Peptides against a protein of PDB entry 8RAJ. Designs and how they scored, part 70

Target 1, 54 residues: chain A of PDB entry 8RAJ
Amino acid sequence: LPAENEDPDKAVVDLHRSPPKTKDPDLTPSGIIAKVKAGDMTQETARELLLAMR

## One batch from the design tools (peptide; made by RFdiffusion4, then SolubleMPNN)

Design b2_p28_4_s3 (from b2_p28_4, 18 letters changed)
Fold by OpenDDE base, seed 4:
Structure b2_p28_4_s3 (fold): chain B 54 residues (1-54), chain A 28 residues (1-28)
Amino acid sequence: as target 1 above (54 residues)
Amino acid sequence: SRVEKELEELEKREEEERRRRELEELLR
């Protein structure tokens, strides 16, 4: 079966499905801000993720 | 909280970017 091209950009973390696991280095508060600084995450998405971690 | 500090830093950056856009629009 051809591996479905999971569009790596479509890992939209479903903010409603699971609280961001604080164990994922990419989902730490500082990791989120690092992605925003790199241009890899929007400020809006970062705000939503950080609010969900509160 | 660490999360609260990162939210405050994010809000500060959003405000700085908004002020920059407002100034750029005024000077145009």
Scores: peptide ipSAE 0.408, ipTM 0.817, DockQ to the pose 0.275
Fold by OpenDDE base, seed 3:
Structure b2_p28_4_s3 (fold): chain B 54 residues (1-54), chain A 28 residues (1-28)
Amino acid sequence: as target 1 above (54 residues)
Amino acid sequence: SRVEKELEELEKREEEERRRRELEELLR
């Protein structure tokens, strides 16, 4: 079966349209901080995501 | 909550990075 290339661009959480689903491991508070520590996310984007979960 | 703890950790990291840059500029 061809692996459906899930377009990585659909992982951009629109903070203005829907609160991040806490079920996505990449969008948990701990997952966000892990991305910042890895250099895969800016501190500003992490702040915005965490504030939207508050 | 977990969110408030991660916000506090993020703020602390940003402050530590700012202080490092200020010290590096002073010692240049």
Scores: peptide ipSAE 0.407, ipTM 0.816, DockQ to the pose 0.291
Fold by OpenDDE base, seed 2:
Structure b2_p28_4_s3 (fold): chain B 54 residues (1-54), chain A 28 residues (1-28)
Amino acid sequence: as target 1 above (54 residues)
Amino acid sequence: SRVEKELEELEKREEEERRRRELEELLR
């Protein structure tokens, strides 16, 4: 199955706009780290997201 | 917590990258 390129742009959670709602699968701790490993998210943004989930 | 483990792993990577940059600057 071709991995449908789920637009990485849909998961730019503006950390300044809303606390991460645990409902987005892309905002799971594993999803955040997967984006950092892919280069789709900065380490700083990932840290802020994870801290807000703590 | 899973979040705490991922934070610790992220902090470790940031520190490793910092140390790499510091070593590159000393070797120039």
Scores: peptide ipSAE 0.403, ipTM 0.816, DockQ to the pose 0.263
Fold by OpenDDE base, seed 5:
Structure b2_p28_4_s3 (fold): chain B 54 residues (1-54), chain A 28 residues (1-28)
Amino acid sequence: as target 1 above (54 residues)
Amino acid sequence: SRVEKELEELEKREEEERRRRELEELLR
């Protein structure tokens, strides 16, 4: 299976776009923290996303 | 909340990394 190169630009959740409907498994609180731990997301972006989910 | 726990964990990591950088700067 081709590793879908998840275009890092698709992970730019526009924080100005309505809170991401939790349908994207990659936008779960645990998914966000997993991306930070992997180095695929900045701590600042993760903080902003988590705050938008609060 | 699950979100609050992840925020607290993130804040804790940010603080630990800040303290590490501050100590590395003082020891340089």
Scores: peptide ipSAE 0.406, ipTM 0.817, DockQ to the pose 0.268

Design b2_p28_4_s4 (from b2_p28_4, 16 letters changed)
Fold by OpenDDE base, seed 4:
Structure b2_p28_4_s4 (fold): chain B 54 residues (1-54), chain A 28 residues (1-28)
Amino acid sequence: as target 1 above (54 residues)
Amino acid sequence: SEVEEELRRLREEEEKRREEEERRRELE
């Protein structure tokens, strides 16, 4: 039986695929402000988050 | 930017709320 050289190198799971940066669109400065306007976030929490992003 | 203007508005609203709360506490 011919030994099929199945090249084992095709199983390199690209561990360097950075997980898609799910930039949670809600954690952008604009997304935080939109949540405050919608009533989904307090002004205080928004201030703290926006200060931590500076 | 629109974001900087909205951040300014949120600060001005927070400041007004604090001034109103302080004024209320001084009258009690």
Scores: peptide ipSAE 0.140, ipTM 0.649, DockQ to the pose 0.116
Fold by OpenDDE base, seed 2:
Structure b2_p28_4_s4 (fold): chain B 54 residues (1-54), chain A 28 residues (1-28)
Amino acid sequence: as target 1 above (54 residues)
Amino acid sequence: SEVEEELRRLREEEEKRREEEERRRELE
C-alpha cells in the first residue's frame, strides 16, 4: 500500500514575523501634507518631517 | 519632487497670508 506521505507542511506561521510596522499612514509624505492642509500640523513641523524622510 | 513643490506652494500661501494680515494691521 503506498503510504500517502501526508507531508504536513505545517505552514510555520512565523510568529516571529515582526508585526508589519503599521507605518502610521499619517506619516507618509502625502499624509503630512494632508495634515498641514487640515490645520492639524504646522508647516515647519511638516518641513522637518519631510526633510528627515529624504 | 512633487512633495517639494507642494511644500513650496504652502510656503508661498503662508507668506501671502502673513503679508495680508500685516497690511490689515497697518490699516487698523
Scores: peptide ipSAE 0.148, ipTM 0.637, DockQ to the pose 0.165; fails the geometry check
Fold by OpenDDE base, seed 5:
Structure b2_p28_4_s4 (fold): chain B 54 residues (1-54), chain A 28 residues (1-28)
Amino acid sequence: as target 1 above (54 residues)
Amino acid sequence: SEVEEELRRLREEEEKRREEEERRRELE
């Protein structure tokens, strides 16, 4: 039986790839500010979200 | 912070737009 040396190292590299923190670009301080500038978010909602991040 | 300065600028720009719109309505 050919021992398929499935290099166990390939599976370990994918598990340590922290899923790119999909910081929803909309939930970053810069993304919140960009939504307010685009008119897609109120200044009050942006203030509440930015205060909750502190 | 840069975020607080940007939120201040956005408020000042909104206030200025409201004052300009009110002034426009008073002149029509």
Scores: peptide ipSAE 0.136, ipTM 0.617, DockQ to the pose 0.197
Fold by OpenDDE base, seed 1:
Structure b2_p28_4_s4 (fold): chain B 54 residues (1-54), chain A 28 residues (1-28)
Amino acid sequence: as target 1 above (54 residues)
Amino acid sequence: SEVEEELRRLREEEEKRREEEERRRELE
């Protein structure tokens, strides 16, 4: 099944969940940087994702 | 960017955690 590329704006970041061991390169720290650099993610959303991974 | 610095720290922590998990598997 094609993994639905749920728009990163629709990813409900559960700030209380350990970052899923998502094989999704877009949810890795490096994937988040790449999206911010591409303009596909806001710095605020990236900061929230990072705080959830800490 | 503060975000790029935090992302660098998280990558370094993830790498360190992976290396520790690999070392644990080599010792079991």
Scores: peptide ipSAE 0.119, ipTM 0.602, DockQ to the pose 0.028

Design b2_p28_5_s1 (from b2_p28_5, 11 letters changed)
Fold by OpenDDE base, seed 4:
Structure b2_p28_5_s1 (fold): chain B 54 residues (1-54), chain A 28 residues (1-28)
Amino acid sequence: as target 1 above (54 residues)
Amino acid sequence: KEEEIKREKEYLEKNKEKIEERRKKLEE
């Protein structure tokens, strides 16, 4: 049985794999504000998300 | 929609820790 040396660095690379810069328009400051204005997000949630981007 | 917001929050919290660690390393 070939011992697949799963390089332990693959797990670290997957943790450091910046999720694809999916320009999720919903994760932009403008997208967050648009969700609040639409009633799809609370002001408190939007504040936490905007603070995490700073 | 609520599960999507929860996943986005958890992702941004994990990124906030990484950003704070990077800021702390730039101030030393």
Scores: peptide ipSAE 0.143, ipTM 0.648, DockQ to the pose 0.056
Fold by OpenDDE base, seed 5:
Structure b2_p28_5_s1 (fold): chain B 54 residues (1-54), chain A 28 residues (1-28)
Amino acid sequence: as target 1 above (54 residues)
Amino acid sequence: KEEEIKREKEYLEKNKEKIEERRKKLEE
């Protein structure tokens, strides 16, 4: 069985990969608020995401 | 959607320090 040496550097590169400026409108503060308003996200989860952005 | 939100949360938490460093550089 080939040991998939998942190169630990890929995980580090993924951590250092600047959040893709995927202007995922859903990851912006406005997009998070829009998901809450649409019922697609809980208010608690939205607060945690908004706090993590600060 | 909940698993995606959980991954996004974990991603934002891991990048929080980098966001704060960028904010600090913009205030300087």
Scores: peptide ipSAE 0.167, ipTM 0.670, DockQ to the pose 0.057
Fold by OpenDDE base, seed 2:
Structure b2_p28_5_s1 (fold): chain B 54 residues (1-54), chain A 28 residues (1-28)
Amino acid sequence: as target 1 above (54 residues)
Amino acid sequence: KEEEIKREKEYLEKNKEKIEERRKKLEE
């Protein structure tokens, strides 16, 4: 049975692949910044969310 | 909204941990 050599490059591409797209558009980096500007989110909460996306 | 933000923080944190664990495994 040929072991499907899962291309090690796919794992590297998956590491550089943007964090799983949040289903909520309001939890994107741009959506978080928009909520802070609107006063709907604290700057502290936004900082923690943005740090978790890095 | 606060519970949804809390669930998403936990999801993003778990994904970050998985990325770091995979990175560590590729550096060995």
Scores: peptide ipSAE 0.150, ipTM 0.642, DockQ to the pose 0.041
Fold by OpenDDE base, seed 1:
Formats: sequence, C-alpha cells, structure tokens
Structure b2_p28_5_s1 (fold): chain B 54 residues (1-54), chain A 28 residues (1-28)
Amino acid sequence: as target 1 above (54 residues)
Amino acid sequence: KEEEIKREKEYLEKNKEKIEERRKKLEE
C-alpha cells in the first residue's frame, strides 16, 4: 500500500489557516444554544462543543 | 445532521488540543 505521505505541510497550512470564517451560524456559541432550543442537538453535545470553544 | 455534529465535534476537539499545545509552549 503506498504510504500516503500526507504532506505534513498541508496539515500545518490547515492548522495555521485562520479557522475558516465558518459562517456556519451553527458553530458559534449562540448557534449551538439555538440548536439545543430547537431540539436539533442534545444538551450533552452542546456542552462538549462549548467546552471545546473555550 | 448527526454526522455533521460528529464532524464538528472532531474539528473542535482537534482545535482545542492545538490551543492547549500552543499555551504550553507560551508558558515555557
């Protein structure tokens, strides 16, 4: 199997790329809370996501 | 929707680990 030399530089460029302005309103703290209120996300999932953003 | 939430969790978890590693390098 060819070793996928995942160019460590591409992973670093993705690391140093400013978090894509994820205009995903769903990835903001407010968007997560809105999904929980709508019943589209569990409270446990929301807590984990909010802790990962802090 | 569940698969999207799983991808978002994995992305945020990877970013948290990177932030913690950068903090550790700034305290050294």
Scores: peptide ipSAE 0.156, ipTM 0.651, DockQ to the pose 0.049

Design b2_p28_5_s2 (from b2_p28_5, 14 letters changed)
Fold by OpenDDE base, seed 2:
Structure b2_p28_5_s2 (fold): chain B 54 residues (1-54), chain A 28 residues (1-28)
Amino acid sequence: as target 1 above (54 residues)
Amino acid sequence: MEEEIEEERKKLEERKEEIRKKREELKK
């Protein structure tokens, strides 16, 4: 019999642990704009990425 | 490759518009 003593509060905390937002900080709208300003991304690639986020 | 072609097309279209504007200004 699987032990019924996992605290229901831990299961709720794990469900509310938003899947690790691997928001690659580089894939945020602000990160994309920063890469374009740095010259690390083309304006077109930035436009496509920003459109795909809409 | 498709993105680079689209960037070149955009630059060519912008240049055509600049030439059109200059021709309209020279005709006045």
Scores: peptide ipSAE 0.117, ipTM 0.620, DockQ to the pose 0.027
Fold by OpenDDE base, seed 1:
Structure b2_p28_5_s2 (fold): chain B 54 residues (1-54), chain A 28 residues (1-28)
Amino acid sequence: as target 1 above (54 residues)
Amino acid sequence: MEEEIEEERKKLEERKEEIRKKREELKK
């Protein structure tokens, strides 16, 4: 019977690899600030989004 | 609607302060 040496380290590395949060680059603090600078977002909406992230 | 009113209020307050500063400079 082949001993399944499931490397326990692969499961731990995959669990600690936060799935690439497709954090909408627009929902990052840097993306929000970039949208405000571009005029695509109000300062108020940016402030609310930044407060909701804290 | 409340947010747009607050932005307009802020713009009106900034404009009032600019007018006040210009009047103080003209008085020197």
Scores: peptide ipSAE 0.084, ipTM 0.576, DockQ to the pose 0.028
Fold by OpenDDE base, seed 3:
Structure b2_p28_5_s2 (fold): chain B 54 residues (1-54), chain A 28 residues (1-28)
Amino acid sequence: as target 1 above (54 residues)
Amino acid sequence: MEEEIEEERKKLEERKEEIRKKREELKK
C-alpha cells in the first residue's frame, strides 16, 4: 500500500481551523427575542438568558 | 424552579381576579 505522504502542514492548518463558531442562532440576543415573539420561549426565561449574557 | 413558581403564582392571582369580577357582575 503506498503510504500517502499527508503533508504535516495540512494537518496543522486543520487543527488551527477553529470549528466555525456556530453561534447557536437560538442563544443570541436576537434569537432569544425571536423565540419569545414566536411563542417558543417565556418572557422570564428570555430575561434570565439576556442577563446572563452581560 | 423559583421563577416557575412565580409564574404559576401570577396565573393563579389573575384567575382569582377574573372570578371576583364575574361574581360582582352576577350580583348586579
Scores: peptide ipSAE 0.093, ipTM 0.580, DockQ to the pose 0.018
Fold by OpenDDE base, seed 4:
Structure b2_p28_5_s2 (fold): chain B 54 residues (1-54), chain A 28 residues (1-28)
Amino acid sequence: as target 1 above (54 residues)
Amino acid sequence: MEEEIEEERKKLEERKEEIRKKREELKK
């Protein structure tokens, strides 16, 4: 019976895959706060977006 | 639309509270 050498290296679920860098700097908590300070976003929309990230 | 109504509601609540404070100050 051929011993199936299942290479155990395929089970490295890269748990260190950094959470998908939100490629939109505008959707970071810092980017949202910057838009509010610039007047490009309301405080309410910023609050809703920040709550949806929690 | 819902956000604009909530912002307007908040501004109306703040203005009601300012009017309440001014009425309490005028009664002293």
Scores: peptide ipSAE 0.115, ipTM 0.614, DockQ to the pose 0.029

Design b2_p28_5_s3 (from b2_p28_5, 14 letters changed)
Fold by OpenDDE base, seed 2:
Structure b2_p28_5_s3 (fold): chain B 54 residues (1-54), chain A 28 residues (1-28)
Amino acid sequence: as target 1 above (54 residues)
Amino acid sequence: KEEEIKKEIEELEKRKEEIKERREELKK
């Protein structure tokens, strides 16, 4: 069985790759905005994620 | 090695933006 390499980099949003279809509620437009307001995400990262969702 | 370098560049770019944002906040 191929080891599910749970690549710890699944948390690294490759800003140049289409966002993986993660059912992560934190990667919704509202979740992204909430992370920026909490200081858990940069405005640039949020901008790139929001642009990739259009 | 090339993927490790790409990750390190991405971390450095993120940290650079965090420093920039903090400097912009301190100017308001």
Scores: peptide ipSAE 0.040, ipTM 0.501, DockQ to the pose 0.026
Fold by OpenDDE base, seed 3:
Structure b2_p28_5_s3 (fold): chain B 54 residues (1-54), chain A 28 residues (1-28)
Amino acid sequence: as target 1 above (54 residues)
Amino acid sequence: KEEEIKKEIEELEKRKEEIKERREELKK
């Protein structure tokens, strides 16, 4: 199965977009932290996303 | 939740510095 290149630009949660009601496990606090630990997200981007979940 | 997020960020910052120091040691 070709690993669909999940475009890293889809992780650009527009901080000005209403938080999508996405049940996307990748946009949970735990999912963001998991991406950082995997090397798929920078710590700075993760910090911004986690702060926007306040 | 906010305090838990802050703690995880701090742990990731600490781990980043530890990895940097270890890379500097391995270059000597």
Scores: peptide ipSAE 0.062, ipTM 0.542, DockQ to the pose 0.033
Fold by OpenDDE base, seed 4:
Structure b2_p28_5_s3 (fold): chain B 54 residues (1-54), chain A 28 residues (1-28)
Amino acid sequence: as target 1 above (54 residues)
Amino acid sequence: KEEEIKKEIEELEKRKEEIKERREELKK
């Protein structure tokens, strides 16, 4: 009989595997500023995001 | 990185004020 040692720890590790922080280049300080320069983001939203990264 | 972020915020605030002043001038 194959021992059902389904390690319950593997399922918990997969749930706590933070999705690979896709460094959304858009969420970097430089990416936020690039969006403002492109007109895709307001200066106020950019200021709030940059302050939240401090 | 924090000093770069501060400098970039200051540049954005300066540009916000320049746009505001330009809008006030265009309303006269």
Scores: peptide ipSAE 0.080, ipTM 0.591, DockQ to the pose 0.042
Fold by OpenDDE base, seed 1:
Structure b2_p28_5_s3 (fold): chain B 54 residues (1-54), chain A 28 residues (1-28)
Amino acid sequence: as target 1 above (54 residues)
Amino acid sequence: KEEEIKKEIEELEKRKEEIKERREELKK
């Protein structure tokens, strides 16, 4: 019987290493900036996300 | 896209400094 070691830790999106591959319109550069302007995202989180897209 | 991201980061850093300065002025 193959033990399916589903390691549940693979969902830590390392926001420091990979641009979010999500087609979420809210995770585009312009969508991130729009959330900061609306007060729905911190400037620090936005900076980390934008740096991950670079 | 990379130049757009750089510009958005620069705008965020500028706004961070403006908020910091305003907090320091309000503390005097």
Scores: peptide ipSAE 0.081, ipTM 0.573, DockQ to the pose 0.045

Design b2_p28_5_s4 (from b2_p28_5, 10 letters changed)
Fold by OpenDDE base, seed 3:
Structure b2_p28_5_s4 (fold): chain B 54 residues (1-54), chain A 28 residues (1-28)
Amino acid sequence: as target 1 above (54 residues)
Amino acid sequence: AEEEIRREIEELEERKEEIERRKKELKE
């Protein structure tokens, strides 16, 4: 397998890379709201999670 | 958006208070 010469100048950790959007749809504001409406989450837990996203 | 989060928290708090009122009325 050819060793990809990863150009060391491309290893600039993008310090501006937005934190990885949680790929978990259940951890989005809309996903939290959906869990409360389904009865799978308490209103208090939803409030705490939504405030932690702020 | 932060405004959407604030609106949903407010709606959830209002709904909690309504449920608590109804639970009180059913015990009287």
Scores: peptide ipSAE 0.096, ipTM 0.597, DockQ to the pose 0.044
Fold by OpenDDE base, seed 1:
Structure b2_p28_5_s4 (fold): chain B 54 residues (1-54), chain A 28 residues (1-28)
Amino acid sequence: as target 1 above (54 residues)
Amino acid sequence: AEEEIRREIEELEERKEEIERRKKELKE
């Protein structure tokens, strides 16, 4: 029976991974500004989200 | 990206000041 070597090294959660570029178009800087312009987000919430990306 | 975020925050702050000015003018 071949012992399948379970490679245990795939669980390095790179804690230094740059904040995932949110592939969510709604969480990009331009997506946040688009929501404010559409009236779907408050200016204050947009400011807080943009500052959290800095 | 950081310069874009700064510009977008500045545009938002200018628009906030304009809205607050218009609200003040409507109460006088």
Scores: peptide ipSAE 0.099, ipTM 0.597, DockQ to the pose 0.049
Fold by OpenDDE base, seed 4:
Structure b2_p28_5_s4 (fold): chain B 54 residues (1-54), chain A 28 residues (1-28)
Amino acid sequence: as target 1 above (54 residues)
Amino acid sequence: AEEEIRREIEELEERKEEIERRKKELKE
């Protein structure tokens, strides 16, 4: 019977994986402002998002 | 970053007030 080499190291969800620095240009302050200027976001929603980043 | 966010909020608030003012002037 082949030995169950369950590598236990693959189940360590790296809880220290820094949340992926969301390189989503859309979630940066400047990206939010760019969406407002483009008409893709309301000023109210942009204000709420920017305040939540503080 | 915090100073940038503050300036961007201020620019958005000033622009909101300008739009509200112009909407009022167009209804008078």
Scores: peptide ipSAE 0.100, ipTM 0.602, DockQ to the pose 0.043
Fold by OpenDDE base, seed 2:
Structure b2_p28_5_s4 (fold): chain B 54 residues (1-54), chain A 28 residues (1-28)
Amino acid sequence: as target 1 above (54 residues)
Amino acid sequence: AEEEIRREIEELEERKEEIERRKKELKE
């Protein structure tokens, strides 16, 4: 039976896939600012979170 | 990343000061 030549290039793409940066999109600086603009977070809480990331 | 965080803090502080100024002007 002919061995199906699974293209060796597909195996190399997965090893360099940086683990899904589960950067919780809600805990990024831009995500915090988006919550403030939406009214889901206070400016004070946002400032404290941003300072803790510095 | 640090420059982005600094800019975002500055924008929040300016907005806080604007809100407190408007609250003062509405009481005068």
Scores: peptide ipSAE 0.100, ipTM 0.608, DockQ to the pose 0.038

Design b2_p28_6_s2
Fold by OpenDDE base, seed 3:
Order: C-alpha cells, then sequence, then structure tokens
Structure b2_p28_6_s2 (fold): chain B 54 residues (1-54), chain A 28 residues (1-28)
C-alpha cells in the first residue's frame, strides 16, 4: 500500500492547531501521551514522534 | 529567525514537560 505521503511541509505541530486528520487515534499527540501513561511507549520514542509532527 | 528558534525551543520544552508529567503519573 503506498504510504500516504502526508506532505512533510504541512506537519507543523501547532499544539493549538487541530492535528491533521490521522485516522489512527494512536498517532495523535494525545494518543502518544496516552501510550506513555499506559507504559506502552517510551518517553524517547514519544519525543521523536511529537518532534517529527512539527 | 530568532523568533522561529524561540518557538521551537518553547515547543520542545512543552513536549518534554508533558512526557515527564505522563511518566510521573504512571509511577504513582
Amino acid sequence: as target 1 above (54 residues)
Amino acid sequence: EEERRRRREEEEREIERMLREAEEERRR
């Protein structure tokens, strides 16, 4: 399946902007934080993901 | 350029705060 090329130029994580409609709730900023709280994700992996969304 | 750097440094500090608070909550 072609990876949906989400334009890297539109990944500005404005933490105040509605996240791009990721159909995956686990890939939202809130979903990533929830995985860290559950112990299902490390802080380092969560940091890398949240920084890459900017 | 300086304002863009300041915003990135603020966002990084906010992410690191949220991740710390999430881990502290997991440890209680």
Scores: peptide ipSAE 0.528, ipTM 0.884, DockQ to the pose 0.036
Fold by OpenDDE base, seed 1:
Structure b2_p28_6_s2 (fold): chain B 54 residues (1-54), chain A 28 residues (1-28)
Amino acid sequence: as target 1 above (54 residues)
Amino acid sequence: EEERRRRREEEEREIERMLREAEEERRR
């Protein structure tokens, strides 16, 4: 069974493409947004990372 | 080519919206 880490409460940043399968939770679209909310990442760095996942 | 451009522009606007909403939530 692929571990459906469909945490239904993780806002899947639906870029209308399956996000790259990363094992790093901090490198998921949801993990990047969570770091911005925590103040641990700038909006600029988060934008660059999310754009690179396309 | 136009459809691929529109999709990229929509994805960029969506990223910018989500990052704005995250920053607004951080400021509350």
Scores: peptide ipSAE 0.529, ipTM 0.884, DockQ to the pose 0.031
Fold by OpenDDE base, seed 2:
Structure b2_p28_6_s2 (fold): chain B 54 residues (1-54), chain A 28 residues (1-28)
Amino acid sequence: as target 1 above (54 residues)
Amino acid sequence: EEERRRRREEEEREIERMLREAEEERRR
């Protein structure tokens, strides 16, 4: 199945920019925020990853 | 150049808001 291009309008995190075209759901801005909410990622690591995607 | 700086400063503030909200939700 083609990995569904998640509709940019459904990104729980609107950075006012097109989400990075990653095929890894864990490396999307939304996936990173979800890991922080779950306690699976520190806020510091999430900040570094999100800042590297800009 | 100044507009590009302003956009980066806004994006950084947005990331910091979203991470704070995610951490607050985890603590609640």
Scores: peptide ipSAE 0.529, ipTM 0.884, DockQ to the pose 0.032
Fold by OpenDDE base, seed 5:
Structure b2_p28_6_s2 (fold): chain B 54 residues (1-54), chain A 28 residues (1-28)
Amino acid sequence: as target 1 above (54 residues)
Amino acid sequence: EEERRRRREEEEREIERMLREAEEERRR
């Protein structure tokens, strides 16, 4: 299946780049933001992970 | 090089905005 083009306007992080090819849902931009919302991740750790995906 | 720097600075500000909004939502 072509990776469903999740509407780039719905990408939780539009880094103006192709989303990082991770199979770990916890390491997706959306998964990282969800962990911050749940209180399971600090903003600092989430920032470092999201910056490393660029 | 200046355009690439601007894009990186915009992406960093966007990440910082989304993380702030996520924490603000958790605190409501």
Scores: peptide ipSAE 0.526, ipTM 0.883, DockQ to the pose 0.029

Design b2_p28_6_s3
Fold by OpenDDE base, seed 5:
Structure b2_p28_6_s3 (fold): chain B 54 residues (1-54), chain A 28 residues (1-28)
Amino acid sequence: as target 1 above (54 residues)
Amino acid sequence: MEEEEERRREEEEEVERLLREAEEERRR
C-alpha cells in the first residue's frame, strides 16, 4: 500500500472531531501556534482548538 | 539555549493571549 502521504499541510483539523488523543505535535499548543505563525491556521481556529484542550 | 527558551516563552505568551481573547469573546 503506498503510504498515504498525509500531507501535513492537509490536516484540516475538523474542530467538530473530538481532539484526537494523537501525540501529533501539530495538535499541541506549540504546534497550533507554529501553524498560526506560518499562516497555515487562523487565529480563530487556534482559539477554538486551545479552548477545546482546556 | 537562550534563543530556544525565548521562543518557548513567546509561544507560551501567545497561547495565553489567544486563550484570554477567546475567554473575553465568550463573556460578551
Scores: peptide ipSAE 0.189, ipTM 0.718, DockQ to the pose 0.634
Fold by OpenDDE base, seed 3:
Structure b2_p28_6_s3 (fold): chain B 54 residues (1-54), chain A 28 residues (1-28)
Amino acid sequence: as target 1 above (54 residues)
Amino acid sequence: MEEEEERRREEEEEVERLLREAEEERRR
């Protein structure tokens, strides 16, 4: 298939794009706590994840 | 509004508890 000229302006990696806020609700402090309360995560794993976010 | 603020406080208290327990375990 012919390489249709993707506009060179779309290849500018916006270096000012804030790192994608992990839109994973499961990786927020609230999402971690919700999983612990549901029994889907151990308190140990939750402590490690919360410490890594600090 | 009150129920959302209560849930947020309970979540903050749970985070602080889990962090305290991890710091206590690391000090033994």
Scores: peptide ipSAE 0.190, ipTM 0.722, DockQ to the pose 0.641
Fold by OpenDDE base, seed 2:
Structure b2_p28_6_s3 (fold): chain B 54 residues (1-54), chain A 28 residues (1-28)
Amino acid sequence: as target 1 above (54 residues)
Amino acid sequence: MEEEEERRREEEEEVERLLREAEEERRR
């Protein structure tokens, strides 16, 4: 049986798997903070969203 | 570059503040 040289180098877990680009800049921690600073979001809603991301 | 890094630090500090306040509320 041919030894499958499974090249261990193909298990480069791409640790640079770009976190799925949050297509909504408004749902990033920075985007939430920007909305609070603009007065478009309450601090309470921002806390709830930031907690749900952790 | 410096102004963008300053804005990012201020945003990180604001996130940490909001998370701290939410954790304090959850502990009551």
Scores: peptide ipSAE 0.190, ipTM 0.722, DockQ to the pose 0.616
Fold by OpenDDE base, seed 4:
Order: structure tokens, then sequence, then C-alpha cells
Structure b2_p28_6_s3 (fold): chain B 54 residues (1-54), chain A 28 residues (1-28)
């Protein structure tokens, strides 16, 4: 059986794919508040996230 | 338009409240 040299260089993890600038609407101050109001986030976690964004 | 501005003010006031409470807790 011929050893097909499948070039291992096709696992170029595109390290230059800028993380999609999907501003996760959920990680905006308004999105965090919306999650707290929905009961999907604690007020403590929301405070920590809002402090880390300032 | 008035209901959307009111909602935005309530959201901003809630952000400011949460930030104030976190700053007060960190100062203790």
Amino acid sequence: as target 1 above (54 residues)
Amino acid sequence: MEEEEERRREEEEEVERLLREAEEERRR
C-alpha cells in the first residue's frame, strides 16, 4: 500500500483568525443586566464582570 | 421612544448601583 504522505501542515490552526468581533451581546453591561433580571446570572458574578470591564 | 429611553435609564441606574455595591464591598 503506498504511504500517502498526508502533509501534517494542513493543521494550520489559523492563529490569525481574529476572534469573531461578535461582541457577545451577553457580555455588554446591558446584556449582563438582562441576564441578572432573567435569573440567569447572580448579582455577584455581574458585579465582578462589570468591574473587570472598567 | 419614551419607553425605550426609560428602559435605558433603568439599565444605566442598575449598572451604577451594582458597580457602587462592588466598590463598597472591596473597600471593607
Scores: peptide ipSAE 0.189, ipTM 0.723, DockQ to the pose 0.679

